# Peptides against a protein of PDB entry 5H65, part 9

Target 1, 294 residues: chain A of PDB entry 5H65
Amino acid sequence: QYLERTPLCAILKQKAPQQYRIRAKLRSYKPRRLFQSVKLHCPKCHLLQEVPHEGDLDIIFQDGATKTPDVKLQNTSLYDSKIWTTKNQKGRKVAVHFVKNNGILPLSNECLLLIEGGTLSEICKLSNKFNSVIPVRSGHEDLELLDLSAPFLIQGTIHHYGCKQCSSLRSIQNLNSLVDKTSWIPSSVAEALGIVPLQYVFVMTFTLDDGTGVLEAYLMDSDKFFQIPASEVLMDDDLQKSVDMIMDMFCPPGIKIDAYPWLECFIKSYNVTNGTDNQICYQIFDTTVAEDVI

## One batch from the design tools (peptide)

Design b1_p10_2_s1 (made by RFdiffusion4, then SolubleMPNN; from b1_p10_2, 6 letters changed)
Fold by OpenDDE base, seed 2:
Structure b1_p10_2_s1 (fold): chain B 294 residues (1-294), chain A 10 residues (1-10)
Amino acid sequence: as target 1 above (294 residues)
Amino acid sequence: DELAEDPPLE
């Protein structure tokens, strides 16, 4: 889309909603820490959630590990089951269900594992070896997703989360509806299980200054702004460094704003009403900074 | 560090 550049002073005087193209300096931004800027967004209810911490997941999986797998739910047409008993004082039972493709066990790099009773550590180990892992529990008549507070799907280092509010969970046998039982596309898995997948997003507030005025604009973006997926950045040091470098470039510490580079971006204004308080907010959209930096 | 405010809903 094409928009003429508008000075911030003019934008600040206009009613919302409108779209603008601007050229401004990034005076400041928040949060300063990258890990605090990554959240989970529901595309349906639009709620923002914090990415669960390792400690949160530990608790969830520890609780799940206290439950004994139901023998009646093992070895179905969909999956083959193997049971392990830990050598600790509790004798914890762990079930691993290997999902079959047309009755045949796929290769490890294409295999979906359903993990029942595993700890976070065990699940992570398995996710590094196999294509995909779903934490599950024994339901009344079928295996079920363990908890939407934990990932519904783990692929390597990527944790896929679902919205508790919008999801209507279905039992694991609904994976039978998937034609392709090798690639395990997260969206397909989510659909089969009645999950509304959450999207990783960068959530930041930019203070923009073009010399005519100062404006705060929100950034909520998954992969376009930095050309770095929010879903991967927390688990990749190089990606983190890249984001930090980009932010340092636009907002370098220890120097005056006069020396800052110009940022070109699109912003949209919108009305927000909270009780008797009416305000105009601004959000960055359809903007890629990587092309401007390189 | 200060956390970012969630964008207000339109």
Scores: peptide ipSAE 0.290, ipTM 0.882, DockQ to the pose 0.873
Fold by OpenDDE base, seed 1:
Structure b1_p10_2_s1 (fold): chain B 294 residues (1-294), chain A 10 residues (1-10)
Amino acid sequence: as target 1 above (294 residues)
Amino acid sequence: DELAEDPPLE
């Protein structure tokens, strides 16, 4: 739908909700650090969560590593189990369960590993060699997902997280419902295990100025705005540099705003009730800036 | 440390 460009001064006078096309300069933005701008978003409850830091994961996996794998849960029709005992650390036991496809172990590039008792370092090592890794623990009758505070699925450098609020976890044997036990599509894995996957999103606040007025607009976007997936940016230095370059282009440090480039974008207004106060907020939508840079 | 402000939910 074609929207005519509306000046910010006019927008600021209008009631919400409405959609606008604007042309404005990016006076400033928050947060300045890219790492702080990437969050996890639940598509169901809309909760925003911080991406766990390595330190957070270390704690979770270290705690999990204190628990001994249950022998009765090893070597099922779904998976073959191998147990390692560490030489150090008081003989910690680590179980790796290799998920089978129709009773056959798949190739390493198609294999899902269930890791029980592994440290973050060990899990990362395995994820680099095998297609997919799920951190698990021994439940009463079956293996279970270790903790939704940690990734439910690791594929290479990509960590997939689930919503604690919306997920109703099911045991690992529910992976049997998957017809294809080679591709391990995150959404399929999540569905089988009762997980609501979280989405990586860029969350930023833009201060926009077109000379007629100033407004703050939120950016919450997964991959459209920068044409860079939020899910990959934290693990890729080149992607990080690209985002930084884009932001520096629109909001260059050390120069006056008069020299800033114009940003064309769509914003929507919406009403927010905060106690007794009604506020109009603005959010950027359906906007891609990367195409204008090239 | 400028924390990212979460967009208020519609």
Scores: peptide ipSAE 0.294, ipTM 0.881, DockQ to the pose 0.798
Fold by OpenDDE base, seed 3:
Parts: sequence; C-alpha cells; structure tokens
Structure b1_p10_2_s1 (fold): chain B 294 residues (1-294), chain A 10 residues (1-10)
Amino acid sequence: as target 1 above (294 residues)
Amino acid sequence: DELAEDPPLE
C-alpha cells in the first residue's frame, strides 16, 4: 500500500473516513506502563477487557476447588482420570484428566490435561510440564469449562481467554471432533468448545507532532507494530524490555522533542458519535516500527 | 492521567 505523506495540519481539516501516511514525532504516549497497555479484544463484538490479574484467577480457581469431582465423569473414551487428595485439613480432591489420542495417551509434550479442582499454582505447574491445560468442572452429564473469566486453555505461560458475550459453551466431549489431539491449536480448541477467543492487543494513545500540527492516534495491535506478540509480553521480561526500548527510542525521557526520531506510520480517520457530538478519531494501522530499531 | 482511553468504536 502506497500513500503520499500528508502533513498533520492538512489531515486535521479533512473529513473522515480516510487513510494517510504520516511522518511525525511521538511527543507522548499513554499509558506509560506496559502492563496497562495490554488488553483483551473480541474480534466479533469488539469489546475490550482487562487481562485478569493473578488475584482474580486465584479466586476463581479457589472457588472451583471447593467442588468435588463427579466420579461418574471419570475415565471416558476421551480421557483417563486420576484423583489426588491434598494434605490440607479439608482433604481437597483434585482430578486430572489426561486426554487420549485415539485411545492412547500421548507424550507429555503433546498431552492435554483437564484439571478439576486445581489451584492456580497447581495448574501453572502442570502447564509447564504438559502441552496444554484446560480448567474444568463437573457438569450434569459431562465435564465443562470452569469459567470464561479464567483461561480456557493454558499452554506454557500463555493464557488463552474467551469472550463471555460471544461464546456459547459446549461440553468437553466436543473435543472428540478434533482430529489432531496432539498439537491442541487454541483456535481449534475454542471452536470445539464454542468459544470465541479473545486477542491480546496493545492499546495505546499516541500524541503525534510533525511541526505543522498535533494529532492523537490510537494504537490497537496484536503483534505487528512491535513485532512482539501482546500475548507473550506480560510473561517475558526480555520482550518487555524490548518494548520499553522501542518506546524510549521514539520518546526518550529527559530529551527535548526536537531531538526525537521521526516515526513513519499509517493512520486512518473515522467518525465517532457520542450523543449529539460528532468527533473524528485516528487509529494507527499497518505499521511496523521494530525493524527500524533492530 | 496515566491511563489510556479505549479506542472509540465507529
């Protein structure tokens, strides 16, 4: 896509919607803290949600751990079940269901575990050893996903979330529809269980200045802008440092804006109606900055 | 404010 560079002063006078190529300095950005810039986005209803905190997950899993696994739902054609009793005063029961591939247990690095009654700590430990983990609960006739407020799938350090509004949950036996029961592709798991996956996105507001005008543009991007997945950044210190370095490069602290590097990007304008007020907003799109930094 | 606003929907 080729567009001629347009000065901000000209853009600010034009009606929306339009697409522009610009060259501007990043005067400032919000939020300043990286962890506040990562959100969950639904591709269908477009709702933005905060990534649940550890404390939120603890509550959900603690509540789930108060439920006793139903013996009738153990050891099906889909999975083999093992029950553990904790050494705590209440003797909490935890069920681990090992999903089979064509009746055979796969290797640990290809195995999906369904965990019933596990704490966040226990689930995280298992997710580091096995390919995938799904928190579940005993339903009336089948295992079911525990709660969409928690991850529906954990793979290593990656937590996959689903949209509560757009999802129509199906029971765990629907995983039988998956031909490949080794890779456990998140989108495939989601589809089987009736889940609309949420996407991790960087959400930022950039204040851009090219000397002719000042414009605020939104960044909502999953992995293109920084060439770093938003889904991984919260769990990886090196990735966090990389993002911070990029932002510091374009908006260095303690330095005057005259010395800032130029940012080349694409922005689109669009109309927003808030009550009786009409406003034109701007969003960054199809822009990668990481290649210029590395 | 240090917090960013969510992008308004079209």
Scores: peptide ipSAE 0.294, ipTM 0.880, DockQ to the pose 0.813
Fold by OpenDDE base, seed 5:
Structure b1_p10_2_s1 (fold): chain B 294 residues (1-294), chain A 10 residues (1-10)
Amino acid sequence: as target 1 above (294 residues)
Amino acid sequence: DELAEDPPLE
């Protein structure tokens, strides 16, 4: 893809939709806080959602922990089950189901655990030791995904979420359809369980200025722009620092815009209708800042 | 605490 550079003043006069290559300075951006710039996006219905907070997950898992695992659903051909009883006053039962590969328990680094009950803390501890964790509950005839408001899959520090609108959940036994029960690719797990996976995205509004005009463009990107996965940034201090450094580089505080670096990027225009009002919006696409800084 | 607007859909 090659486009000639177009000044912002010219772009602002043109009808949408069109694609442009621009060279501009990042005058300002929103939001300023990285935490607020990461959202979940459905590729199918395009709904944007906030990433659940730890407190939200605590509530969900606490509610799930009030349910007793169904003994009838333990130890199937798909998984071996182990039950823990907590030592607290409630004597809460937690079931951990170890998914087997062709009847054999895989190594911990390849193992999928189904967690029935358990607090967020307990689940996180397990996810740090094992390859993958799925929070589940006892259904009528099979284990089922606990709640799409919580991660359907946890791998290390990465929480994978599904779209409530687009997903049609299937029971856990549908994991049998996976030939390889060691890698536990999130997309494969999602497909088996009828989940439309959400995508972590950076969502920002950039105010761009090339001296000829000022234009606001949206950034909605998963991993290309910063060359940092949005799915990992919230759980990694070093990645957070890197994003902050990049933004500070393009938009340094306390410095006049004349001294800002130039950013080369691609933007596309598109039409938006709000009742009787038509407007043109702009979105950044196919842009990597590490390559486009000049 | 300025929040970014969600990109409007085409």
Scores: peptide ipSAE 0.295, ipTM 0.884, DockQ to the pose 0.872

Design b1_p10_2_s2 (made by RFdiffusion4, then SolubleMPNN; from b1_p10_2, 5 letters changed)
Fold by OpenDDE base, seed 2:
Structure b1_p10_2_s2 (fold): chain B 294 residues (1-294), chain A 10 residues (1-10)
Amino acid sequence: as target 1 above (294 residues)
Amino acid sequence: DELAEDPPLP
């Protein structure tokens, strides 16, 4: 639907909910650091979570590495297992389970690995060679996902996370329900394992000024606003630079706001109740800025 | 650097 441009001063006087098309300058934004603007969002419970840092993952995998793989769970119809004992003083056992497609081991680029007792470094090395990696542990009767605080699926440099609140985890043998055991689509893996996948999102607060008024609008977007996936930006320096360039274009440092470019976007208002206090908030939606830079 | 506030839910 075509929306006419509305000045901010008029918007600030109206009740929510409504949708607007605006033209405003980006006076300021938060957070300034890109890595702080990327979060994980649950589409079901709407909880926002921080993306775990390498240090967080190290702790989880180190804890997992203290557990010995159960021999009874090795070499099933679903996977072939290989066990290594590390040469370190602790003699840590690492199990790698190669998931088979109809009893046949697929090529490395189509192969899913289940890793038990691996460190973050070891897991990352394997994820660079194979299609996918799932960190697992020995359960009572089957392999189980290690921890939803860690990725349930690693594909190259992409870490897929699940919601602890909304997920009802199922054992690894439920991967048998997948007809295609070569592509390892994250959503399919999540469904098989009872996981509600989290979505990477850019979360920012924009202060918008069109000369008639000033309002704050939230950006919560996965890939439309920058035309850059939030899921990839943390692991790609070029994508990070691109986002930084876009933000610097709209909010250039050391320049007066009068010289800022105009940002055209859609915002929606909505009511928020915090106890006895009612407030109107604004969110950017259906907006792409990358096309206007070319 | 001030962290962005999470957008309040309706």
Scores: peptide ipSAE 0.275, ipTM 0.873, DockQ to the pose 0.842
Fold by OpenDDE base, seed 1:
Structure b1_p10_2_s2 (fold): chain B 294 residues (1-294), chain A 10 residues (1-10)
Amino acid sequence: as target 1 above (294 residues)
Amino acid sequence: DELAEDPPLP
């Protein structure tokens, strides 16, 4: 969309909500650490959540691994089950359920594994060999998703998370509703299991200065701003480097702001009420800064 | 350590 450029000094005087096109310098931004800028966003309730750390996942899966798989839930029409017993940890049992497509086991590159009682390490090993992994637990009558605090689906290095608030979990047998049991599209899996999938987003605060005024604008973006998916950046060093390079380009350390490049972007203003306090906030939208770089 | 600030909802 085309908007006429508006100086920040004029924007700062106007009521919200409005949309603006601006040209400003990125005086500063926060957080400075990239890993702190990536969060999970619910498209339904709009809550922002931290991406679980490896240590958090370790705890969740360790807890899950203390529970023995229920024998009565093994080998259904939906999946074939294999059980391993560890040599240590008092003979911990791990169940891997291979989901079938119309009664036939698919190839490894199309196979969904349901893992019960596995550690993070074991789950990661399997996710590297098979198409998809879902951490599960034994419910009363069926397998169930282990915990929404952990990924509901792992595909390669991508962890898919669901919203605890908005999800109404259904048992694993609901995967039967999927006609295609080979591609395992995250949204389809989520729908079948009653999960509202969370979206990876970059969340940053930009301090913008065009020489006429200074304002703070929030960035909440999944893949447009950097042309890098927030869902992939945490697991890819090259993508991380690219984001860092972009930020360093717009906000180079050790030089004066006068030498900073100009950033052209769209911002929208909106009203925020906190008790009796009214504030106008700004958010960046529909902006790509690295189109020619990536 | 700088933390990410969540944008307040309207």
Scores: peptide ipSAE 0.279, ipTM 0.874, DockQ to the pose 0.818
Fold by OpenDDE base, seed 5:
Structure b1_p10_2_s2 (fold): chain B 294 residues (1-294), chain A 10 residues (1-10)
Amino acid sequence: as target 1 above (294 residues)
Amino acid sequence: DELAEDPPLP
C-alpha cells in the first residue's frame, strides 16, 4: 500500500492506531549484540522467549539420557530402531528410530530420526548427516517428544522450538498422519504432534531521528527486514557478519548522525495501557533494508 | 549489556 511520507514530528502528535511511511536516520539501536536480538515468538499467545543456550540443551539431553529406552516401543510400523550402548559414561543406551515411508527407509537426506537418550553432541552429529532429528523419550504407550524446552525438530543447524503454553502434545505415532514422510516440513511435523511452532524473530528497538523529531520503534521481524532468517543467523557466521554490516551501515560507529544514511521504513502506531497510563508505541512493519544495501 | 525491551502488546 502506498503511504505518503510523514515527518516524525507530525506522527508524534497523532492518535493511534495509524500506519506511516517515514524517512529517518537510525540514531541508535538496542540491543547492540546480535545474539541478544534473536528471540522466539509464539504466533498464538505472543510470548517472547529467549533462544535456549547450548548449556541449557546439554542439561535437558543429559537428563533425558538417564532414562533407558523402552524395548516395547522399538521397531514399530512407523520406524526401525537401533540401540547403541556407549563404551564410556556407564554404558548409556541410545536409541535411534528411523522413520519409514510406507514401510521403506528413506535416503539419509530424507530421513527423520527419533533420538532417545542422546547427548546434544550426538544429536547434532546425526542432524548433520540426516535430514531431520526429533529428540524423544519413552512414554507409557508410545514415544513422546522429549521436552519443549528443547527443539522438537532439528534440521541441519536449524533448531525448531514449540510453545509450551499453546501446545497440546500428541504421541509420536501421530506422525503416521503425514502423507509425505520424506520432506518433514516443520509446520507439518508440528501439526501432527500438536505443537505450536515458535518463530525466530529479530527483536530490536530503533531510535529514529529525521531532524523534526525522535521516535522509538520496535522491530520484530523474522526474515524480511534483513532478508536474513532469524532462524539461521545464530548458527551462521556469514549471516551474522551480514547483519552486523547492515547495522553498521545505518548506524556507523564514530561518525556523526548527520552523515548517517537515511532509512526508509513503515511504522505503525498502537496503544498500550500500562496501569492507568496510556502510551503510544511504534513498530516497524513491511520493511526491507537489504534491498537498499545491495 | 542493555537488553532490548520486548515490544509491549497492544
Scores: peptide ipSAE 0.276, ipTM 0.873, DockQ to the pose 0.851
Fold by OpenDDE base, seed 3:
Structure b1_p10_2_s2 (fold): chain B 294 residues (1-294), chain A 10 residues (1-10)
Amino acid sequence: as target 1 above (294 residues)
Amino acid sequence: DELAEDPPLP
């Protein structure tokens, strides 16, 4: 998109909605901590949620681990089942269901595991070895997703979450509808199970100053702004460092704003009604900063 | 640490 650069003072006088190209300095931003800037966003209902912490997941999986796997649901045409009894924790039973592709067990790097009764630690260990893991529970007639408060799919270190509001969960046998039972594309898995997948997003508030005016703009972006996926940043120290470096470049600590680099970006204005008050808000869009840094 | 506000919806 081509837009002429507009000074902030002019933008602040205009009605919404409009799109602008600006050149401004990043006076400040919130939150300062990266982990606080990553949230989950529903593309359907637009709800923003916090990414569950390890402690939250521990509780969910511990609760799930108190349930005994139903023997009647083991070893179907879709999956082969193995049961373990733990030596500790009063003989907890854990079921691992290996999903088959056309009746054949895939290689570990292509295999989807359904885990019933596993702890977070156990699930994480398995997710590092196998392609994909779905935490499940025994339903009345079939295996079901354990809880949408936990990941519906774990691939390596990536946790995929679903929207509780927008999802209409279907039983695990609906995975039969997938043509490819080796790649386990998250969107395909979600669709099969009636899940609306949440998107990881960076959520920040930028205070922008071009010398003519000051404007607050929101950043809500998944992977374009930093050219770093929000879905991966929490689990990758190098990616975290990269984001921190970018932010430090635009807003260096201990330096006067006059020495800050100029940020070129697109912003859009929109109207927000809070009770009787009408406000104009601004959001950054279609902007990539990483290419200018590296 | 000061938290950012969620972007208001239109």
Scores: peptide ipSAE 0.278, ipTM 0.874, DockQ to the pose 0.853

Design b1_p10_2_s3 (made by RFdiffusion4, then SolubleMPNN; from b1_p10_2, 5 letters changed)
Fold by OpenDDE base, seed 4:
Structure b1_p10_2_s3 (fold): chain B 294 residues (1-294), chain A 10 residues (1-10)
Amino acid sequence: as target 1 above (294 residues)
Amino acid sequence: EELAEDPPLP
């Protein structure tokens, strides 16, 4: 929809909800550090949570590594199992289950591994070699997802997380419902396992100034604004640099705001009620800043 | 260290 540009001073006087097209300068933004702006968002319950740090994952996987794989759950119609005993780590057992496609092991680049008892380091090594990795544990009758606090699926450097609140976990054998056991689409895996996948989002607060007024607008975006996936940025230095460059372009350090470039974007207003206080908030939507650069 | 401010829900 074509929206005419509206000055901020006019917007600030209007009731919500409304949509606007604006042209403003990015006076400032928060947070300044990119790593602090990437979060996980549930599309159902709308909870925002922090992306787990390596240290958090280490703890989870270390705990998982204390559990012994159940021999009864090895080598099913769904997967072939290999087990290793570590030499120097008190005889820790690690099980890797190779998921089969129609009874046949796929190529490494198409293979899903179920890892039981692996450390973060081991899991990462495997995820770099194979298509997909799911951290699992031995349940009573089947393998189960290890922990929703950890990724339910790792593909290369991408960690896919699920919502603890909205997910109703199902056992690993439910992967049998997937017709294609080679591509391992995260959404399909999630559906099969009863997981509501979380979305990586950039979460920032922009202070916008067009000379007529100043307002704060929230950015919550997965891949449109920067044309960079939030899901990949944390693990890719080049993408991080790109985001930083974009932000520096719109909000260059050490110069006056008068010299800042104009940012064209869409914002929507909405009402927020906190007790007796009614506040109008603004969110950036359907905006790509890289369009003029690409 | 500045944390991201979560947008309030409508």
Scores: peptide ipSAE 0.260, ipTM 0.851, DockQ to the pose 0.781
Fold by OpenDDE base, seed 1:
Structure b1_p10_2_s3 (fold): chain B 294 residues (1-294), chain A 10 residues (1-10)
Amino acid sequence: as target 1 above (294 residues)
Amino acid sequence: EELAEDPPLP
């Protein structure tokens, strides 16, 4: 859509909601550390939450590993089960359930593993070898997702999370509803299990200055702004470097703002009420600042 | 430690 460029001083005087095209300099931004700018967003309830740290996941999986897999839930029509007993840790039991496609085990690159009682390290090892991994636990009558505080699906280095608030979890046997048990599309898995998938988003606050005025605008974007997916950036050093380079370009350290490049972007204003306080906030939208490098 | 500021909801 075409919008005429509006100076910030004019925008600051207007009522919300409105959309604007602006040309401004990025005076400053927060957070400065990239890993702190990546969050999980629910598309339904709009809650933002932190991406769990490795240490958080360690705790969750360690707790799960204290539970013994239920023998009665092993080897169903949906999956074949293998059990390992650790030599240490008082003989901890680990169950790996290999999901079958129409009664046949798929190739490793198409295989979904359900892991019960595994540590983060063990899960990561398996996720690097097989197509997909779901951490599970023994329920009363079926396997169940372990914990929505942990990924419901791991594919390579990508951790897929679900919303605790919006999800209504269903048992693992609901994967039977999937016609294709080889591709394991995250959205399909989520749907089958009653999970509302969370979205990785960059969350930043930009202080924008065009010489006529200064305003703060929020960035909440998954993949458009940097042309880099927020879902991949935490696990890819090159992508992290690229984002850092972009930010350094627009807001170079040790340089006066007069020398900063101009940022052209779209912002929308909206009203926020906090108790008795009313304020107008601004959010960046439909903006790309860098081209994707193929 | 600087944290990301969540955009307030409308």
Scores: peptide ipSAE 0.265, ipTM 0.852, DockQ to the pose 0.783
Fold by OpenDDE base, seed 3:
Structure b1_p10_2_s3 (fold): chain B 294 residues (1-294), chain A 10 residues (1-10)
Amino acid sequence: as target 1 above (294 residues)
Amino acid sequence: EELAEDPPLP
């Protein structure tokens, strides 16, 4: 869509909601640390939450590892089960369930593992070898997802999370509804298990200045703005460096704002009511900056 | 440590 460029001073006088095209300098941004700018967003209830830290996951998986796998739930038509007893930790039992495709075990690069009683380290190790991993526990009649506070699906280094508020969890046997039991598309897995998947998003506040006025605009974007997926950036040093380079380009440290490059972007205004106070906020949308940097 | 502010919802 085509919009004429509007100066910030004019925008600041207008009522919301409206859409604008602007050209401004990025005076500053928050947060300064990249890892603090990545959050999880629910597309249904719109809650934002922090990405769980390794320490949080360790606790969840360690708690899960104290539970003994139920023998009655092993070796179904859906999966073949193998049990290990650890030498340490007083003989902890770990169950790995290999999901079958039409009764046949797929190749490792197409295989979904259900892990019961595994530590974070063990789960991560397996996720590097196999296509997908789901942390599970023994329910009353079936395997169940371990905890929505942990990833419901791990593929390589990507952790997929679900919304606790919007999800209505179903048992593991519901994976039978999937026609394709080789690709393990996260959205399909989520749907089968009654999970509303959360989206990784960059969340930042930009202070924009075009010389006529100063405006704060929020960035909430998954992969368009930087052309880098928020879902991958935390686990990839090169992607982190790329984002840092982009931000340093628009907001270079140690120089005056007069020397900053111009940022062209779209912003939308919207009304926010907080008690008796009404304010207008701004959000960046439909903007890609990476093409100008590469 | 600047905490990220969540965008307020409409």
Scores: peptide ipSAE 0.260, ipTM 0.850, DockQ to the pose 0.777
Fold by OpenDDE base, seed 2:
Structure b1_p10_2_s3 (fold): chain B 294 residues (1-294), chain A 10 residues (1-10)
Amino acid sequence: as target 1 above (294 residues)
Amino acid sequence: EELAEDPPLP
């Protein structure tokens, strides 16, 4: 979409909603730490949530590890089960269920594991060897997802989360509805299990200044702005450094704003009502800055 | 610690 450039002073006088193309300097941004800018967003209810920390996950999986796998739920047409008893930790039982494709075990790089009673460390180790891991528990009649506070699917270093509010969980046997039991597409897994998947998003507040005016605009973006997926950045130091470099380029420390590079972007205005208070907010959209990095 | 401000919904 082609828009003429509009100065910020003109934008600040206009009613919402409108779309603008702007050229401004990034005076400042919040938060300063990248990991604080990554959140989980529900596309259905629009709730923003913090990404669980390792400590949070440890607690969930430790609790799950106190439960004994139900023998009656082992070795179904959907999966083959293997059980381990730990030497330590009071002899906790860990069940690994290998999901089959039409009765045949797939290769490790195509295999989904259902983990029952595993620790975070154990789950992470398995996720490095197999295509996908789902933390589960023994339900009354079937295996069930352990907890939506934990990932419903782990693929390598990627943790996929679901919305507790919008999801209506179904039992593990619903994975039978998947025609392809080798690729384990997160959206397909989520659909089969009644999960509304959350989206990783960068959430930042930019203070923009073009010399005519100053306004704050929100960035809520998954992978377009930086051309870096928010879903991967927390687990990849190189990606983190890349984002930091981009931000330092637009907002260099120790330099006067007059020397800052110009940021070209699109912003949209919208009305917000909070009780009796009415305000106009701005959000960055359809903008990629990574290509402009020299 | 500075937390990210959630954009308000319209």
Scores: peptide ipSAE 0.261, ipTM 0.852, DockQ to the pose 0.779

